# Peptides against a protein of PDB entry 6O8C, part 88

Target 1, 262 residues: chain A of PDB entry 6O8C
Amino acid sequence: VGLRYEKISLPKIHPRYDLDGDASMAKAVTGVVCYACRTASTLLLYQELMRKGVRWLVELVKDDYNETVHKKTEVVITLDFCIRNIEKTVKVYEKLMKVNLEAAELGEISDIHTKLLRLSSSQGTIESSLQDISSRLSPGGLLADTWAHQEGTHPRDRNVEKLQVLLNCITEIYYQFKKDKAERRLAYNEEQIHKFDKQKLYYHATKAMSHFSEECVRKYEAFKDKSEEWMRKMLHLRKQLLSLTNQCFDIEEEVSKYQDYT

## One batch from the design tools (peptide; made by RFdiffusion4, then SolubleMPNN)

Design b2_p17_2_s1 (from b2_p17_2, 5 letters changed)
Fold by OpenDDE base, seed 2:
Structure b2_p17_2_s1 (fold): chain B 262 residues (1-262), chain A 17 residues (1-17)
Amino acid sequence: as target 1 above (262 residues)
Amino acid sequence: ELEEAFKEAEEEYEKLL
């Protein structure tokens, strides 16, 4: 999970005045910062897509939860109805036994009643599990998606635009250094301008690389790590919901065996 | 001179933002 990117570094900037070397260095710096801009854009896009995916998954899991709660409620109603009918039957047979009627049928019905009461008790554990899941999915719960809005980089941070501004400044200096190289020799004033521009290029390049590393890459990695952890927890929760749903179906099937006594 | 150069570059950067 996550995007792969290459580790970038600035070329060595030599303090010596060298028109050929400075043009070559400026070209390399332009390439590196250009890669940083493209990478920052790609990392941002990935995070935005992941945020959409997170929101989608939250809604999907909420739907799964609601379906499970609905099924549980249906089973509870059916089970309670069956219990009430068996209890009525037990009372009738108890009255008949007082008049010397058959004890064997009462034993069977009493056993069914005991089984149904055990099934009813199991519904309490399902309810508690659903409540736990609900609490985890709730706002401020352990599986809240608030981290997706806080972690990583956002379009509002303007990181790509900031890097692009620096790239434009660097590119301008590079084009000037290409011209300077073509002249083979500069006048004194032009040489001083070239030296000054080389210092500006260094400043812009170091600022770009620092910004890329600290504000783009580091924050992306933090977002990635949190997203992976959160996704694992959400997938586990979905499996728990599926298990609870299956338990409801199992109870419904068991209750259906006793419908002939109702 | 170098500090002034960096300051000017920073000012240019801020104008572009």
Scores: peptide ipSAE 0.020, ipTM 0.589, DockQ to the pose 0.073
Fold by OpenDDE base, seed 3:
Structure b2_p17_2_s1 (fold): chain B 262 residues (1-262), chain A 17 residues (1-17)
Amino acid sequence: as target 1 above (262 residues)
Amino acid sequence: ELEEAFKEAEEEYEKLL
């Protein structure tokens, strides 16, 4: 999802001196460059909002990570406690067997112990997965947000202001051409000024369009593409965290079944 | 507002995956 903008192009500029045609052309050029200024501003705003969203999402996922780590730690403590209690129980039953007491329950307790040890082994996999996630979220990691500050356009680039200066120059020439059109015929000196201003108009317009295309649109598209890729990866990572959380709950539930034997 | 807008965007991205 990204901002849709219309592809704009400059009108054809005829080399022939024509007061009516030149005024109409200058009006059209003013419109195109005005649209470029507005579009550049909108594209900048979008990127600034996206940068805020990126920062927000990073903090959200860090919080989710910390909660998952906390839950994992809780489960590990509970599981280790349960294992230690079962091991004590096993030792008691082993002593009872030495005194010729039937310990039919020893087999059941031993089976529980084996199951708990298997659950404990799965915690190592969860820990490794959490460490991987942490490394990806860390500064310089694969999911670092440094790209959001580097890619695209920034307020400091002053692209909108630069385009606005060019638009002002173009607009001044347009207003002069509108006056020239009203005169229907110019004196020789005024005609030469008009021709010179037409060349200036073309120069400013071309500069504006090049700046818009190369410094605004292209950089925006690069930012957009990177943001989409990064967002997909972050959402996938968040799903992985949720899966790990659920695994912790599943282990906790399984351990709770055996707490009555401790 | 921003959080909701990004949550909606998340849902759209999830549909594309």
Scores: peptide ipSAE 0.020, ipTM 0.440, DockQ to the pose 0.008
Fold by OpenDDE base, seed 1:
Structure b2_p17_2_s1 (fold): chain B 262 residues (1-262), chain A 17 residues (1-17)
Amino acid sequence: as target 1 above (262 residues)
Amino acid sequence: ELEEAFKEAEEEYEKLL
């Protein structure tokens, strides 16, 4: 998962004064910085959508957790009730055994009691697993979403707007160089202005590319890597919750077989 | 049904103690 973007570089800027070459170079620079602006906007949008998705997934997994806890609680109550009833039955049969009655039935009920106690022991493991999951989802836990607010780029950084300002300056110079090209020859003063504007163009372009690379692309890649790692862990946790839920259903089904003995 | 029968049997046994 991730946006594909092309690695962009500035065209070579020749130091020689050439009205045709300078207009062509300025056009190419405008195109590159325009691409950077659009890409920065797209990368920002992607991150904002991912942050929404992260929050949504956290709530979904919390709901799954609460459902699993509820089911576990239901099974514990049912199992404890069944154990108490079987224990009463065992006591009755033990009294009857003193009168030499029904030894075979006592053996069967005692075996059921032993099985139920084993099922009860497994509930302790489920509880411990749920507590671990809860700790991981808690604030400051290993699956906290704090990274989504810290990593990457944000609208408040104004990266797109900063790049757009630089693009506007570059575009203005490009339009002037297009006019200069149409004149075929400039007077001395206009030639000096053209040379100065070419230096400004280079300055704005390099600033734009540096900002794009360091503040947009690099931070996006860091956000992407963190998001992929976190997403894998969250999906694994959700599978663990499903497994615990299924274990609760299996225990409930097994207990239901013994309810007829109570 | 079995629980009621055992409860009755337990009550009868307690009457015999």
Scores: peptide ipSAE 0.000, ipTM 0.270, DockQ to the pose 0.002; fails the geometry check
Fold by OpenDDE base, seed 4:
Structure b2_p17_2_s1 (fold): chain B 262 residues (1-262), chain A 17 residues (1-17)
Amino acid sequence: as target 1 above (262 residues)
Amino acid sequence: ELEEAFKEAEEEYEKLL
């Protein structure tokens, strides 16, 4: 998962004054920085979309959790009702046993009671697991989505705009160098301006590439890595919830077998 | 000359932000 981008590098900038070479170099630099701007924009958009997806997934998992809790609660109510009825039956049989009634029926009911109590004990484990899940999903928990707001690049960083400013400066110099090339020879003052603009071009280009690498690419990669890690954990959590739900259904099914005795 | 050019370029950049 993630966007693929090409590794970009600046062309070699020769210190020698060469109108043809300088125009060609400036064109290449413009192309590279233009690619950086577009890539930065795309990386930003991807991260914003992923942040929306993360928020959506959090809500989905919370819904799954609530459904599981609801199902668990339903099973607990059913189980408790069944246990209470069996306990009443046991008490009746115990009284009847004092009057010479069959011990075999009491044994069967007592065994059912024991089984139901074991099922009831398993509810405590499910509850503990649900509490753990709730803790992990809670603010500040292990699966909190705070990283999505912290990691990566954000619109507020204005990285695309910053790169665009640099691109504009570079493009302006490129167009001037294209004109200078067409003149074939420059007067002394224009030659000095050209040399100076070449230094500016180098500065802008280097700044753009540094900014792109450090503030766009690096942060994007960090976001991507965190996203992948978090996503794996969330998917695992959903599987745990499903497992707990299935355990509740299994218990409910088992309890249903004993409802005929109540 | 280069340092001065960088400084001027930085100043121009900051004005455009």
Scores: peptide ipSAE 0.023, ipTM 0.618, DockQ to the pose 0.077; fails the geometry check

Design b2_p17_2_s2 (from b2_p17_2, 6 letters changed)
Fold by OpenDDE base, seed 5:
Parts: structure tokens; sequence; C-alpha cells
Structure b2_p17_2_s2 (fold): chain B 262 residues (1-262), chain A 17 residues (1-17)
């Protein structure tokens, strides 16, 4: 997912003095830099919206995590209670077995006890998985959203405003070149001014394109790539949480089958 | 080198105004 934009480049600037050519070139440069300004603004907006989405998703996943932890805790309490009750029952039957009574029932209860202990052991694995997820979501973790605040472009960078200043300078020169074209021929001093303005236009244009490429596009692409990677990992984590929740429900269901024996 | 040339051109331009 990402915004599509056209690759832009400056037109070739010929060093030769040509009033018609220079006006046409200046028009083209104005168009290119104008597109860069609009594109930079759009890319910035996209990133700001994505940052909001990232924050929202983090809170959603944290809620899912807390719900899973709560469910796990309930299951642990229920399971431990069931184990304690079965252990009491086993002790009673062991006393009866001294008189060679209730041997078959003791075997059944002992099997249930063994199954419950296996389920209890699996809780340790679930706990370890939850701890891993918590560590990944924590500050400095692999799934922390700190990258969203660091990567890409921000309103505070004032990239659009900087480009707009350069565009204004370029546009002013373009309008002058339109006037120069209409004169058909310039006096010596006006010709020299035109030549200097052409150099100034080139300077502003190259500065704008460099800024757009290095400070807008490059940083946006880095943000985009990082966001896609992070999003895939977060979706996988949500799936993992769902799996852990389902495991808790499965254990709870199995424990419920043995509650009648307690 | 180019930046220096452009600055020099800007200074000359301002003198011509």
Amino acid sequence: as target 1 above (262 residues)
Amino acid sequence: ELEKAFKEAEEEYEKLK
C-alpha cells in the first residue's frame, strides 16, 4: 500500500540565450516544481494518517493482549482449583486402597490427575508466549511504534513550505521571461539580467528537486517500507494472540469435563 | 563550485537592478 506518484525531472536547460526557449523552459520548470510541492504535501498527509492508524492499531493489539492475559489467568485459577480437588480425591482413594477397595476408580482419577498436570504444564508455554509478546510491544521492543515518530517526513520539517518558497521565486522568474519573450529583443542590460535570472532559476529549481528527492521522497519511501514491515508483523502478532486465546478456551473446556469428578 | 557560481551571479544580478 502506498501513494503512486510520477517520477519528475527538470527539463534540460540550454545555456544559450533564447527568449522563446527560456520562457518555455521556465514554464516547464514551474510546472515540475509545482507538482513537487503538491506531491510533498500529499506524501506528508499520507504519513500523518498512517501514524494515526499505527497508534490505533497498537491500542487495539494491547487490548487484545490484556483480554488474552485475563482469560489465561481465569483458566489457571480454574485449573489449579480442579487439580487441588483431584489431589484430595486421590488421597482419599489411596487410603481406601489399603483395604483393597476402589482400585478401578483410583485408576480413573489418577488418569484425570495426570491429564490435568499436562494441561497445567501447557500453561507455562502460554505464559512464556505472552511474555514474549509483551516484550515485543514494550518500549524498545521489536514491535514498538517509535519508528513511526522517527521515520518519514513531519509537519515540523516544513518541507512543503520550503518548496513553496522556491516555487514562488521560480514563478516570478517565469513571469518575467514571459514579458521578455513579448519584447522580442532586450537591451544589453536587460539581456544580462535575463541571463542572471536564468542562472537563478536553475539554482532554485535544482535546490527544489534535491530537497524533494532527498528530504521528501526518500524519507517517505523509508517510512512506507517500515510501515509495511511493521504492519505484517503486527497482523501476525494478532493472529498469535488469537491462537493463545483459543488454547485457553480449549483448556477450559477440557477442565470442565473433569469438574464433575471433583 | 556551482553554489559559489550561483551566489556570485545573484550578487551581480542585484547590482544590475
Scores: peptide ipSAE 0.023, ipTM 0.640, DockQ to the pose 0.237
Fold by OpenDDE base, seed 1:
Structure b2_p17_2_s2 (fold): chain B 262 residues (1-262), chain A 17 residues (1-17)
Amino acid sequence: as target 1 above (262 residues)
Amino acid sequence: ELEKAFKEAEEEYEKLK
């Protein structure tokens, strides 16, 4: 999971005044910074989509949790009811045995009672597991999604817009350098302006690349790494919930076999 | 059905006391 982007670098800027070389360099710089703008926009979009996905997954897992809790509660009620009925049956048979009536069936009923008590003890483990899951999903828990709001880049950072401003400045200089190239020779004053514009282009380009690397790429990578880790944990949690649900169904099925004795 | 039968048996046992 993640966007692939190419590592970009600025072309070498030669200090020598050369109208042809300067136009070519300016074109290349424009291309690189243009790529940075587009990439920054794409990285931002990806992160925003991922944040939506994170919120969606949290709600999905919470729903799964609630369903599991509901099923567990149902099974507990059914199991407790069955245990109470079997206990009544055991007491009746014990009374009958004291008067030498039908002692042979008491052993079977007592065995069923023992099995049901074992099933009841397993419910405690399920409850503990559900409580652990609840704590992990709670605010401040290990699976909290607060990182999704903190990590990465956000629209409010205006990174794309900032890069676009720099790109516009660079593009203007590039178009001027194309004109300068077409003139083949510049007057002294125009030559000085060209040299100053070349310095400005370098400044803008360097600023753009630094901003792109530090504020866009680095933060994106941090967001990506955290999102992958969190996603893996959430998927594992969902599998745990499914396992607990299945355990509840297994217990319910086992209890149903003994309902005929009630 | 079994629960009813056991309840009846319990009632009969209590009558024998």
Scores: peptide ipSAE 0.000, ipTM 0.268, DockQ to the pose 0.002
Fold by OpenDDE base, seed 4:
Structure b2_p17_2_s2 (fold): chain B 262 residues (1-262), chain A 17 residues (1-17)
Amino acid sequence: as target 1 above (262 residues)
Amino acid sequence: ELEKAFKEAEEEYEKLK
């Protein structure tokens, strides 16, 4: 899960004045920083897509939750109705108990009543589980998606744009160094400018790499790690909801067996 | 002077890694 990127590093910058070497170095630096810009853009895009996915998944899980709640409610209503009818039947039999057959039937109905009450008790556990799930999904809950908006890099950070500015400066110097190389020899003033530009190049490159590492890569990795953790928890929760739904169906099926006695 | 500046900058860069 996540985007893979190559580890990048600046080439060694020699302090010596060498027109050929400096042009080659500048080319390499340009390439590295260009890669950083592209990578930063890709990492940003990935995170934005993941944020959309997170929101989608939250809504999906909420829907699953609501469906489970509705099913649970349906079962509770059905079960309660069945229990009430059985209780009425029990009362009638208790009053009319005169013959052994009636006593046997009363025993059977009483056993059914006991079973239904046990099923009803299980509904309390399901309800508690649903409440727990709801609390976890609620704002501020353990499965809140607030991290997706906080972690990682965002378009508003303008990291790509900042890197692009630095890349532009670096590229300009690179092109000048290509020209300088072509001249083979520079006048004293031009040589001093070249040396100064080399220093600027290094400064811009270092700044770009630091920014890329600290503001792009590091934050991306943090986002990725949190997203993976959160995703696992959400998937587990969905499985829990499915389990609860199945329990409701099982209870409903069991209750249906006793509806003929109501 | 430039050599010193480059060395210092390199050292700073390596510290940032």
Scores: peptide ipSAE 0.031, ipTM 0.533, DockQ to the pose 0.089
Fold by OpenDDE base, seed 3:
Structure b2_p17_2_s2 (fold): chain B 262 residues (1-262), chain A 17 residues (1-17)
Amino acid sequence: as target 1 above (262 residues)
Amino acid sequence: ELEKAFKEAEEEYEKLK
């Protein structure tokens, strides 16, 4: 779930010279661009927090992977040991059968041996699955976190600072328009300055809104979409690891039933 | 004069890039 923000638009700017209207318009523009600055800062913070979360999750999943690999290795060693012991027992019983001992016991041990070999075969599937997971988590893999450093907005982009400079320019014009309004009537030269400042205000405001939309919002949305997709895949992978771990435990439990015959 | 003012404002903005 990403941050919700309000869609902002600039107020309509009337071309007609009106000291009261221009002051009101400038106030509204200042408010909109101020909101854009704050929103850009919030969106940046969210992305930085998400990047930290991504790094944390990667390390957590790597730890889970290593634990699963360790458990798998332990089970393989135990299983191989059990198989070797059963094979020795089978050889002993085969020698004893030459002396008219019960064929029934040999049959039971042989069945156990067959079951253990089937369990050993399943370990190959687990190994293949772990290798696939490792490849996906590796640098350049399908679940690499390189996108988190590339996508979205970054502090180095200085988007908030750029917007703040534009906001400062707009705010200065707003304060001047507030003074102009208080004068009720301007001299010709002051009126011309006011008209030029109105055009400057429009220019700065338009630039701020374009920068906000194109460099802040759009990039944030792209980052958000990628982060959500990546997160879903990582959670699924983690579930796969848990499944593999459980399979290892199941095999270990089954092997333990036959340890008494070794 | 207006064109100069816009250019100056643009230059100030570009200094932050």
Scores: peptide ipSAE 0.023, ipTM 0.624, DockQ to the pose 0.054

Design b2_p17_2_s3 (from b2_p17_2 with E4K Y9A E15L E17K)
Fold by OpenDDE base, seed 2:
Structure b2_p17_2_s3 (fold): chain B 262 residues (1-262), chain A 17 residues (1-17)
Amino acid sequence: as target 1 above (262 residues)
Amino acid sequence: ELEKAFEEAEKEYELLK
């Protein structure tokens, strides 16, 4: 999970005046910062897509939850109805028992009643589990998606644009250094300008690399780690919901066995 | 002066790695 990117570093910048070396260095710096811009853009895009995926998954799990709750409610109604019918039957047979009739049948019905009451008790545990899941999915719960809006990089941060500005400055200096190289020798004033531009290039490059590392890569990695953890928890929760749904079906099936007595 | 500035900047860059 996550995007792979190559670790980038700036070439060594020698303080010595060398038109050929400076042009080559500037070219390399341009390439590195260009890669940083592209990478930052890709990392941003990935995070935005993941945020969409997170929102989608939240809605999916909420739907699963609602379906499970609905099924549970249906089973409770059916079970309660069955219990009430059996209880009525028990009362009738108890009256008959007073006149020494139907003793064996009363025993069988009483056993069914006991089984149904046990099933009813199990519904309580399902309800508690659903409540726990609901609390985890609720706003402020342990599985809230608020982290997706807080962690990582966002388009509003303008990180890519900031890097692009620096890249433009660097590229301009690179093109000048290509011209300087072609001149083979610069006049004193032009040489001084070249030296100043070289300093500016270094400043822009270091600023770009710092920004890329601290504001793009580090935040991306934090986002990635949180997303992976959150996704695992959400998938586990979905499995729990499925288990609860299956328990409801099992109870429904068990209750259906006693419909002949209703 | 320029050499010193480059050295300082290089140190700063290395600290960022």
Scores: peptide ipSAE 0.019, ipTM 0.527, DockQ to the pose 0.054
Fold by OpenDDE base, seed 1:
Structure b2_p17_2_s3 (fold): chain B 262 residues (1-262), chain A 17 residues (1-17)
Amino acid sequence: as target 1 above (262 residues)
Amino acid sequence: ELEKAFEEAEKEYELLK
């Protein structure tokens, strides 16, 4: 999971005045910063999509939880009903036994009662597990999605736009350096302007790379790591819910075997 | 069906008491 991007660095900027070299350098810088802009945009898009995915998954897991709770409730009702019926049966047989009738059947019914009580005890464990899951999914819980809004980069940060402004400045200088190269030789005043523009180019480029690294890449990596951790936990939770659901079905099936005694 | 049979048996037992 995650986007692959290349680690980029600025080309070496030589202090020497060289029209051919400066044009070539400016072209390379333009390319690097252009890549940074595109990458920043892609990283932002990825994070926005992931945030949507996180919200979707939270809702899905909540639905799974509600379904499991519903099934658990159904089984509890059925089990309690069965227990009450078996208890009535036990009482009847105990009365009959006092008149020396059907002692062998009482043992079987009593065993069934004991088994049902054990099943009822297991429901308490399921309930506790569901409560734990609910607490983890609740606001402020361990599986809350608040991190998705805090970590990473956001459209409001305007990182792509800021980089684009710097890219525009760099591109303008590059085009001027192409013209300067075509002239082969500049007058003194134009040479001084060229040297000044080269300094501006360096300033803009370094600012762009710093911004890209610190505000785009670093924050993206933090978001990615957090999202992967959270996703693993959520998937594990879904498996737990499925396990609890299956336990409810198993209990229901077991109870159904004794319905003929009710 | 069994539950009804037991309820009837319980009633009979109470009558015999």
Scores: peptide ipSAE 0.000, ipTM 0.271, DockQ to the pose 0.002
Fold by OpenDDE base, seed 4:
Order: structure tokens, then sequence, then C-alpha cells
Structure b2_p17_2_s3 (fold): chain B 262 residues (1-262), chain A 17 residues (1-17)
């Protein structure tokens, strides 16, 4: 999971005045910083898409939760109804037992009642589990998606734009160095300008690389790691919900066996 | 002077990695 990118580094920059070498170096620097800009943009886009995906998944899981709750509620109603009917039947048979009738049937009905009560008890466990899940999904819960808005890079950070500005400066110097190379020799003043521009180029390049590494790559990696962790937890939670739903179905099926006695 | 500036910048860059 995640985007792959190539590790980039600045070429070695020699402090010596060399028009040919400086032009070549500047070209290489331009290429590296250009790659950084593109990569930063791609990483940003990926994160934005992931944020959308996270929001979508949260809603999906909430829907799953609500469905599970609904099913649980349905089963509880059915079970309670069945229990009440069985209890009425038990009372009737108990009265009949006073005249020494229906002893065997009373035993059977009592056993059913006991089983239903056990099933009812299991509903409490399901409820507790659902409450736990709800708590985890709630704002501030363990599965809150607040990290998605905090971690990583954001459009508001203007990282791509900042890098682009630096790239523009570097590119301008590169083009000048290309011209300087073509001149073969520079006048003293032009030579001094070239030397200063070389220093500026290095400064801009270093700034770009630092910004890229610290503000783009590092934050992206943090986002990626957090996303993967969160995603695993969410998937696990969905499985838990499915398990609870299945338990409800199992209980409903079991209860249906006793509905004939009601 | 330029050489020193480059060396310093390189050091700074490496520290920022």
Amino acid sequence: as target 1 above (262 residues)
Amino acid sequence: ELEKAFEEAEKEYELLK
C-alpha cells in the first residue's frame, strides 16, 4: 500500500568556476528538483484520495453497525415475545400439575424456557460488544478518523507551490548557465554574477530538497503508516460486526424452533 | 569564499536529511 518514489539527491556541486560543468550541474539540479515537485504533487493527491476513502469507509462501517443494531433489536423483540409466551404456558401447566396432569409436558416447556433465557443472556453480551464498537467509532474513539485530517500533507500547506517557486528560480539560473557556456568566456562582471548565481542555485536546491524531505516525504510516510494501521483496525471491526450479526441470526434461528410452542 | 559557502550549505543539507 502506498506510492513508491525514488530517492533523490542533489548532484555533487563543485565550487570551482567551470562554465561547462556548471551548466551540466544546473541541468541535473533542475531535473532533481523537478522530480521533487512532481513527486510532492503525486503524494499529495494520493493522500487526498485516501482521506476520501477513509471517510467513505467510516460511513460504511457505521452503516454496518446500524444494520447489526437493527438485527439485534429485532431478535430481542422476537426472543422476548417468545419468552413471555412460554412463561404463560409454564404457568398454565403448573396449575394443571396440581391435578396431576401434564407433568412431562411441563418439563419440556420448562427446559425450553431455560434455553430461551440463556439465549437472552447472550444478547447482553452482544449489546456490550456493540456498545464497545460504538465507543470506538465515536468521536475521540480509538477508530476516529481525526488522524486523516492531521497527518500527512495538505493542499493548504502549499508544498508543491513552494517547490515550484524554487524550481523556477533554479531553472532560470540553469538557462543562464546554458548561455554562459555558449559564450565560452565571460567578462569579469558576468563571471561574478555567474558565481553568485551558482551559490543561489545551490541554496535554492538545498532548500527544495530539505523541504521535500521534511515536509513532503516524511509527513507522507507518517500518513501512510497511520493509514495502514487504522485500516487494519477498521477491517477487523467490520469482521466483528459481521460476527455479531451472524450470532443474531443464529439466535433467531434457534428461537424459531420454539415458536411452535407459543 | 564560494567554496566555504558550498561546504557550509552541504553540511546543512546533510544535517537536514
Scores: peptide ipSAE 0.018, ipTM 0.532, DockQ to the pose 0.087
Fold by OpenDDE base, seed 3:
Structure b2_p17_2_s3 (fold): chain B 262 residues (1-262), chain A 17 residues (1-17)
Amino acid sequence: as target 1 above (262 residues)
Amino acid sequence: ELEKAFEEAEKEYELLK
């Protein structure tokens, strides 16, 4: 579940010169852009934490993979050893059958041999599955984490700092409008400056909101969506690894039943 | 006049970056 944030919009800016209204509007704009700065910072932090989590999970799954491969290798060695021993036993019994008619015992050993060969065949399927998992985890694979470094917002983008600069400009105008309001009436030159600053305020605010929406929110949402999809796939892959591990244990257990015959 | 004001505001912003 991603971070929830409130949808923000700029207040209506009236074109009419009004010292009280302009001060109130400027206050509201300052609040909105301040919220945008804080939100952008929070969204960035979330993404950075998620990137750390992604890296951690990749390493964890790689470790699980290596353990599974190791277990599979162990089982293959054990199984092959058991098969070779059973084959030797079969040869001995074939010789004995010529002398003592031990046909029943030979039949039992032959059946065990057949079962072991079937188990050996199943190892090929496990190996193929592990190879598929390895390919998916490899660089350029379907589960590569390259997207985490490309998608979303990054500290290097300086989005929070850019918004902060705009906020500073807006805040300065707001403080001036508070002073203008306190004067109740401005001289002609000061009135013209006030009108000009109101236009600047609008420009800065619009730029801040556009930057926030397009460069912060939109990119964050794209990152979030990709992260959720990737996470689901990684968790599924981890479950597959566990299943393969269990299959190896099952084979090992089955082989252990026949070790007494070797 | 509004366009000029925006251009000036943009210049100011660029200087503050």
Scores: peptide ipSAE 0.018, ipTM 0.590, DockQ to the pose 0.082

